# Peptides against a protein of PDB entry 3T6J, part 4

Target 1, 375 residues: chain A of PDB entry 3T6J
Amino acid sequence: PIVESYIGFIESYRDPFGSRGEFEGFVAVVNKAMSAKFERLVASAEQLLKELPWPPTFEKDKFLTPDFTSLDVLTFAGSGIPAGINIPNYDDLRQTEGFKNVSLGNVLAVAYATQREKLTFLEEDDKDLYILWKGPSFDVQVGLHELLGHGSGKLFVQDEKGAFNFDQETVINPETGEQIQSWYRSGETWDSKFSTIASSYEECRAESVGLYLCLHPQVLEIFGFEGADAEDVIYVNWLNMVRAGLLALEFYTPEAFNWRQAHMQARFVILRVLLEAGEGLVTITPTTGSDGRPDARVRLDRSKIRSVGKPALERFLRRLQVLKSTGDVAGGRALYEGYATVTDAPPECFLTLRDTVLLRKESRKLIVQPNTRLE
Target 2, 372 residues: chain A of PDB entry 3T6J as posed
Amino acid sequence: PIVESYIGFIESYRDPFGSRGEFEGFVAVVNKAMSAKFERLVASAEQLLKELPWPPTFEKDKFLTPDFTSLDVLTFAGSGIPAGINIPNYDDLRQTEGFKNVSLGNVLAVAYREKLTFLEEDDKDLYILWKGPSFDVQVGLHALLGHGSGKLFVQDEKGAFNFDQETVINPETGEQIQSWYRSGETWDSKFSTIASSYEECRAESVGLYLCLHPQVLEIFGFEGADAEDVIYVNWLNMVRAGLLALEFYTPEAFNWRQAHMQARFVILRVLLEAGEGLVTITPTTGSDGRPDARVRLDRSKIRSVGKPALERFLRRLQVLKSTGDVAGGRALYEGYATVTDAPPECFLTLRDTVLLRKESRKLIVQPNTRLE

## One batch from the design tools (peptide; made by RFdiffusion4, then SolubleMPNN)

Design b1_p8_2_s3 (from b1_p8_2, 6 letters changed)
Fold by OpenDDE base, seed 3:
Structure b1_p8_2_s3 (fold): chain B 375 residues (1-375), chain A 8 residues (1-8)
Amino acid sequence: as target 1 above (375 residues)
Amino acid sequence: MTGVFYPD
């Protein structure tokens, strides 16, 4: 078998300032069959990058072909096990040297084992479809999230010699129509500038890329979905995201106005963006469960994903990227914290919904180290 | 960056 591993101070999610890495490590075996799908995605990456909603001037100057491998994890030492990984965690290195992606396939498989009777917050008519396509849609989302999410975009930099990595006279900010007015100086990084919001903001960008690009027919084809299956995968992927945005409230601490999980905060932000789009795209309805206690239902109108959802997400995603590229911390913080704010304001009443989410919370799942053997 | 943690 092909064995992969890493060890060291890798991820900074546990650092309030997003800078210091947590010591972690894994040992995994390559899943060749699943890796083949990601290899096809890599082969199309250069073309798919052009589909992202920002000018080429905000994308990497040179496409560097990354690696992408599906891994079955044998052991993972850390505070949490991700579904996917994109490394290194330095934007400058991603731009100049390249990056590597992995999907932790057997971790994803654990997420597939949802019992229908325990599936919360969905309409009954969506449950069977959700169960059927959650796994496949998740593979698509992870692939896009890592490769084209974390693997996309350019930071505008002035180096120690005063040279810019962009043409100040010709590059235009698509949001303002003006020349670029801010950038990263020598020694400044994404994490150092955006600090407390950096991790969640970047995860939000990556998740948004996944939702946005999963609408592209070529993406679904790469993963082996066509016709009605492709449309169902798209629907379930978006449905999963809006549901996740509701579930995310578990990880908000009202007393501290604090999010405890970067990815869940990101998913809540996306939910807020899609709710803001209106037009009946997403509806969250408080209900009463069969037990007489509070419940809720999330509805996503499939017919409005492309007409309402995509444009809303496009605008939001472009703003995320432009603010990131230009190092506009004030603008970025205003945008992101605005959507990440949890209040009890109508019509959503998110703090009240949080109580419902907590009431309906499932018991924590345990991840157990697998065995491997020759047969 | 570490990828997605998904909710149940």
Scores: peptide ipSAE 0.066, ipTM 0.825, DockQ to the pose 0.609; fails the geometry check
Fold by OpenDDE base, seed 2:
Structure b1_p8_2_s3 (fold): chain B 375 residues (1-375), chain A 8 residues (1-8)
Amino acid sequence: as target 1 above (375 residues)
Amino acid sequence: MTGVFYPD
């Protein structure tokens, strides 16, 4: 078997300023069979990048073909075990040197084990479909999130010699219609500039890329879905995201006005964006459970994903990228923190919903790390 | 970057 490992100060999620890495490491075995679908995604990546809602001038100048491998984890040392990884964590290196993607296949397999009777916040009519397609849809989401989410976009930079990596005279900001007015200076990075919001903002961008591109028929075909199955995978992927946005409230601390998990904050932001789109796309309804205690239901109108959801997400995702590319911290912070704010304002009453989420909280899932044996 | 953590 092919063994892969990494070790070092890698992920910065535990740093309030998003800069200092936590010491982390894993040892894993390559799953060749499971890697095939991600290899197909890599083969289409250059074309799929063109489908993202920003001009080519805001995308990497040259596509660098990355590796994408499915891994069966033997041991993982760190604060949290991910479903997927994109490295390195430096945007400049991603642009100029390339990157590597991995999916932690056996971790995903554990996450797919859901009991119907314990599945919270979904309509009864959605539960069986959700259980059936959660795994496959999540494979799609992880692949897109890592490869085309974290692996996309350009930072505008002025180097130490004063040279720009973009044409100041011809590149136009699609949001303002004007020339580029801000950029990263020498020594400035994504994390150093955006600081406290950098991690969650980037995760939000990557998750949004996943939702946006999963609507593309070529993506579903790569993962082996066609016809009604493809539509169900799309529906469940979007449904899972809006449900995750509600569940995310567990990781908000009202007393400190802060989030404790970057991915969960990102998912809440996406929920807010899709709620703002209106037109009955997403509905969260407080209910009373069979036990007489508060409950809730999340509904997503599948017929409005393309007509209402996609345009809303397109606009939002473009804004995320433009603000990131131009190093516009003030604009980026205003946008992101606006959607990340949790209040008890109607109609959603998110602080009240948080109480419901906590009340209905399931036991924390644990992964028992495996070992190897000879047959 | 670490890509995805589970929502549950």
Scores: peptide ipSAE 0.057, ipTM 0.806, DockQ to the pose 0.604
Fold by OpenDDE base, seed 5:
Structure b1_p8_2_s3 (fold): chain B 375 residues (1-375), chain A 8 residues (1-8)
Amino acid sequence: as target 1 above (375 residues)
Amino acid sequence: MTGVFYPD
């Protein structure tokens, strides 16, 4: 088998300032069969990048074909095992040298193993559909998240010689209608500038890219879905995200007013964006469980995903990218922290919902390493 | 990178 590994100070999720990498490593085996759909996605990546809701001037100047491989993990040493990875984490290297994507296939498989009776916060009518399509929709989401999420966007930079990587005279900020007013100076990075929000903000951008692009028929075709199946995959992907936004409350610490998991914070932000869109797109209803204790239901109106959800997400995603590209920390922080704020204000009463989430929390699955041997 | 939606 083809063995892949990486070891080092790689991911900075555990650093409050998003800068210091945690020492981690994995050993994995390439799953050739499961890599095929990601290879097809890579083949369409250049065209799909053009579908993202920002001007080409905010996208990478040249497309560098990345690698995308599905891996079955044999061992993973770190604080958390991901479903997908995009490396390197340095934007300059991503822009000039390229990047690699991996899907941790057997980790995804664990996530797919959901029992109907353990599904929380879903309407009964959605449970069977959710079980059927959670796996496939998650494959789509992870692929888009890594390849076109983390793999997209340009940082405006002035180098040590004073040269800009963009035309100051012609590039226009689509949000302001003005020329670019801010950028990254030599030595400044995404993490160094955006610090405490950098990791979660970037994950939110990547997750949003996934939701946004999964609406394109070409994406679903790449993953082998057409017709009603494609629509169901879209629905379940969006449903999974809004549910995750609710579940995310587990990772908020009210006493410290902080989040403990970057991806879950990102998913909560997306939930807030979609709730703000209104028009019955997303509804969270507190209920009473069969045990007489608090429960809740999340409902997503599939008929409003394109008409209400997509435009809301488009505007939000564009703002995320523009603020990132221009190094506008003040604007970016105001936007992101605004959506990441957790209060008990009506109608959502998120702190109360958090109590419900904690009450309904399931025991964490144990991920056990496999063994290999010669036969 | 991205992780599972819920640690279950």
Scores: peptide ipSAE 0.063, ipTM 0.816, DockQ to the pose 0.286; fails the geometry check
Fold by OpenDDE base, seed 1:
Structure b1_p8_2_s3 (fold): chain B 375 residues (1-375), chain A 8 residues (1-8)
Amino acid sequence: as target 1 above (375 residues)
Amino acid sequence: MTGVFYPD
């Protein structure tokens, strides 16, 4: 077997300011079969990056081919085990030296093990489809999230010598139609500037890239899906995201007005974006469970994903990237915190929904002692 | 920037 490992201060999710890494490490074995799919995705990455909704001037000047492997984790030490990883977490290094991506395949497998009777917040007619395609859709989402999410975009920088990595006279902000008005100065980083929202904001961007690009036929083909299967994978991926946005409310603390999990905050933001799109794309309906207590259902209109969902996500994703590239902290914070705000205002009444989410919360799944066997 | 966590 091919063994991979990493160790060190890597992920900053536990830092409220998103800067200091938590010490973690893993030992894993390469899953060759699944890695082959990610290798195909890497082979298409340069072209797929052009499909993202920002001008080439907001993308990396030079494409650096990354590694992408699927791993079966044997040992993981940390506060939480991820489904995918993109490192390094330094944008300058990503732009100049490259990056690596991994999918923790057996972690995803645990996530796939959902019992139908315990599957919350979905319509009955969606449950079987969801169960069938949750796993495959996760593979797609993780691949896109890591490789083309975290692996995309350019930061506009003025270096210590006063030189810019962009042409100030010709580069146009697609949101304003004006020249670039802000950038990162020497020593400023994504995390240092955006601070408390940096991690979640970036996760939101990456998740949005996943949803946006999973609509591309080439992506589905890479993962082996065509025809009706491809459409079902798309549907379930989007459905999973909007459901996750509802589930995310568990990780919000109303008393402190804060979020305790960056990815879940990101998913809530995406839910808000898709709800704002309106036109019946996403509907959250409070219901009463068989036990007589509050419940809820999330419905995604499949027929409106491309017509309503994609344009809404496109606009939002472009704004995320433009604000990130230009180091516009004020604009970025206003945008992101606006969508991340949780109130009890109608029609959604998210604080009330949070109570429902907490009421229906399942016991935490524990990942323990993976087995390896020689056959 | 990092790892993906999925809800149950």
Scores: peptide ipSAE 0.059, ipTM 0.819, DockQ to the pose 0.659; fails the geometry check

Design b1_p8_2_s4 (from b1_p8_2, 5 letters changed)
Fold by OpenDDE base, seed 1:
Structure b1_p8_2_s4 (fold): chain B 375 residues (1-375), chain A 8 residues (1-8)
Amino acid sequence: as target 1 above (375 residues)
Amino acid sequence: MTGTFYPD
């Protein structure tokens, strides 16, 4: 077997300011079969990056081919085990030296083990499809999230010598139609500037890239899905995201007005974006469970994903990237915190829904170290 | 950057 490992201060999720890494490490074995799919995705990455909704001037000047492997984790030490990893977490290094992606395949497999009777917040007619395609859709989402999410975009920088990595006279902000008005100065980083929202904001961007690009036939083909299967994978991926946005409320603390999990905050933001799109794309309906207590159902209109969902996500994703590239902390914070705000205002009444989510919360799944055997 | 996390 091919063994991979890493160790060190890597992920900053536990830092409220998103800067200091938590010490973690893993030992894993390469899954060759699944890695082959990610290799195909890497082979298409340069072209797929052009499909993202920002001008080439907001993308990296030079494409650096990354590695991408699927790993079966043998041992993981840390506060939480991720489904995928993109490192390094330094934008300058990503732009100049490259990056590496991994999918923790057996972690994803654990997430797939949902019993139908315990599957919350979905319509009955969606449950079987969801169960069938959750796993495959996760593979797609993780691949896109890591490689083309975290692996995309350019930061506009003025270096210590006063030189810019962009042409100030010709580069146009697609949101304003004006020249670039802000950038990162020497020593400023994504995390240092955006601070408390940096991690979640970036996760939101990456998740949005996943949803946006999973609509591309080439992506589905890479993962082996065509025809009706491809459409079902798309549907379930989007459905999973909007459901996750509801589930995310578990990780919001109303008393402190804060989020305790960056990815879940990101998913809530995406839910808000798709709800704002309106036109019946996403509907959250409070219901009463068989036990007589509050419940809820999330419905995604499949027929409106491309017509309503994609344009809404496109606009939002572009705004995320433009604000990130230009180091516009004020604009970025206003945008992101606006969508991340949880109130009990109608029609959604998210604080009330949070109570429902907490009521329907299941016991935490325990992930234990697997055994390996020589056969 | 930091990896995906799916708490379900």
Scores: peptide ipSAE 0.064, ipTM 0.819, DockQ to the pose 0.657; fails the geometry check
Fold by OpenDDE base, seed 2:
Structure b1_p8_2_s4 (fold): chain B 375 residues (1-375), chain A 8 residues (1-8)
Amino acid sequence: as target 1 above (375 residues)
Amino acid sequence: MTGTFYPD
């Protein structure tokens, strides 16, 4: 078997300023069979990048073909075990040197184990479909999130010699219609500039890329879905995201006005964006459970994903990228923190919903790390 | 970056 490992100060999620890495490491075995679908995604990546809602001038100048491998984790040392990884964590290196993607296949397999009777916040009519397609849709989301989410976009930079990596005279900001007015100076990075919001903002961008591109028929075909199956995978992927946005409230601390998990904050932001789109796309309804205690239901109108959801997400995702590319911290913070704010304002009453989420909280899932044996 | 993480 092919063994892969990494070790060092890698992920910065535990740093309030998003800069200092936590010491982390893993040992894993390559799953060749499971890697095939991600290899197909890599083969289409250059074309799929053109489908993202920003001009080519805001994308990497040259596509660098990355590796994408499915891994079965033997041991993982760190604060949390991910479903997917994109490294390195430096945007400049991603632009100029390339990157590597991995899917932690056996971690995903554990996440797919859901009991119908314990599945919260979904309509009964959606539960069986959700259970059936959660795994497959998750594979799609992880692949897109890592490869085309974290692996996309350009930072505008002025180097130490004063040279720009973009043409100041011809590049136009699609949001303002004006020339580029801000950029990263020498020594400035994504994390150093955006600081406290950098991690969750980037995760939000990557998750949004996943939702946006999963609508593309070529993506579904790569993963082996066509016709009604493809539509069900799309529906469940979007449904899972809006449900996750509600579940995310567990990781908000009202007393400190802060989030404790970057990915969950990102998912809440996406929920807010899709709720703002209106037109009955997403509905969260407080209910009473069979036990007489508060409950809730999330509904997503599948017929409005393309007509209402996609345009809303397109606009939002473009804004995320433009603000990131230009190093516009003030604009980026205003946008992101606006959607990340949790209040008890109607109609959603998110603080009240948080109480419901906590009341209905399931036991934390644990992964027992495996070992190897000879047959 | 670590990418996708789901606690549920």
Scores: peptide ipSAE 0.067, ipTM 0.806, DockQ to the pose 0.583; fails the geometry check
Fold by OpenDDE base, seed 3:
Structure b1_p8_2_s4 (fold): chain B 375 residues (1-375), chain A 8 residues (1-8)
Amino acid sequence: as target 1 above (375 residues)
Amino acid sequence: MTGTFYPD
């Protein structure tokens, strides 16, 4: 078998300032069959990058072919096990040296084992599709999230010699129509500038890339989905995201106005963006469960994903990228914290919904180290 | 900021 591993101070999610890495490590075996799908995605990455909603001037100057491998984890030492990884965690290195992606396939498989009777917050008519396509749609989302999410975009930099990595006279900010007015100075990084919102903001960008690009027919084809299956995968992927945005409320601490999980905060932000789009795209309805206690239902109108959802997400995603590229911390913080704010304001009443989410919370799942053997 | 965590 092909064995992969890493060890060291890798992920900074536990650092309030998003800078210091947590010591972690894993040992995994390559899943060759699943890796083949990601290899096809890599082969199309250069073309798919052009589909992202920002000018080429905001994308990496040179495409560097990354690696992408599906891994079955044998052991993982850390505070949490991710579904996917994109390394290194330095934007400058991603731009100049390249990066590597992995999907932790057997971790994803654990997420597939949801019992229908325990599936919360979905309409009954959506549950069977959700169960059927959650796994496949998740593979698509992780692939796009890592490769084209974390693997996309350019930071505008002035180096120690005063040279810019962009043409100040010709590059235009697509949001303002003006020349670029801010950038990263020597020694400044994404994490150092955006600090407390950096991790969640980047995860939000990556998740948004996944939702946005999963609408592209070529992406679904790469993963082996066509026709009605492809449309169902798209629907379930978007449905999963809006549901996750509701579930995310578990990880918000009202007393501290604090999010305890960067990815869940990101998913809540996306939910807010899609709710803001209106036009019946997403509806969250408080209900009463069969037990007489509070419940809720999330509805996503499939027919409005492309007409309403995509344009809303496009605008939001472009703003995220432009603010990131230009190092506009004030603008970025205003945008992101605005969508990440949890209040009890109508019509959503998110703090009230949080109580419902907590009431319906499932027991914590345990991840157990697998065995491997030769047969 | 690289890892992707998913709940349920």
Scores: peptide ipSAE 0.068, ipTM 0.823, DockQ to the pose 0.652; fails the geometry check
Fold by OpenDDE base, seed 5:
Structure b1_p8_2_s4 (fold): chain B 375 residues (1-375), chain A 8 residues (1-8)
Amino acid sequence: as target 1 above (375 residues)
Amino acid sequence: MTGTFYPD
């Protein structure tokens, strides 16, 4: 088998300032069969990047074909095992040298193993569909998240010699209609500038890319879905995201007014964006469970995903990218922290919902290492 | 990076 590994100070999710990497490592085996769909996605990546809601001037100057491989993890040493990885984490290297994507296939498989009776916060009518398509939709989401999420966008930079990597005279900020007025100076990085929000902000951008691009028929075709199946995959992907936004409340600490998990914070932000869109797109309804204790239901109107959800997400995603590209920390923080704020204000009453989420919390799945042997 | 940080 083809063995892949990485070891080092790689991911900075546990650093409050998003800068210091945690020492981690894995050993994995390439799953050739499961890599095929990601290879097809890579083949369409350059074209799909053009579908993202920002001007080409805010995208990488040249497309560098990345690698994308599905891996079956044998061992993973770290604080948390991911479903997908995009490395390196340095934007300059991503822009100039390229990047690699991996999907941790057997980790995803664990996530697919959902029992109907344990599904929380879904309408009964959605449960069977959710069970059927959660896995496939998550494959789509992870692929888009890594390849076209983390793999997209340009940082405007002035190098140590004073040269810009963009034309100051012609590049226009699509949000302001003005020339670019801020950028990264030599030695400044995404993490160093955006610090406490950097990790979650970037994950939110990547998750948003996934939701946005999964609406394109070409993406679904790449993953082998057409017709009604494609629409169901889209629906379940969006449903999973809004549900995740509710579940995310587990990872908020009210006493410290902080989030403990970057991805879950990101998912909550997306939920807030989609709730703000209104028009019955997303509804969270407090209920009473069969045990007489608090419960809740999340409803997503599939007929409004394209008409209401997509435009809202488009505007939000564009703003995320523009603020990232221009190094506008003040604007970025204001935007992101605004959506990441958790209060008990009506109608959502998120702090009350958090109590419900905690009450309905299930035991975390145990991921156990496999063994290999010669036959 | 993205992960399965769900309670299940």
Scores: peptide ipSAE 0.071, ipTM 0.818, DockQ to the pose 0.275

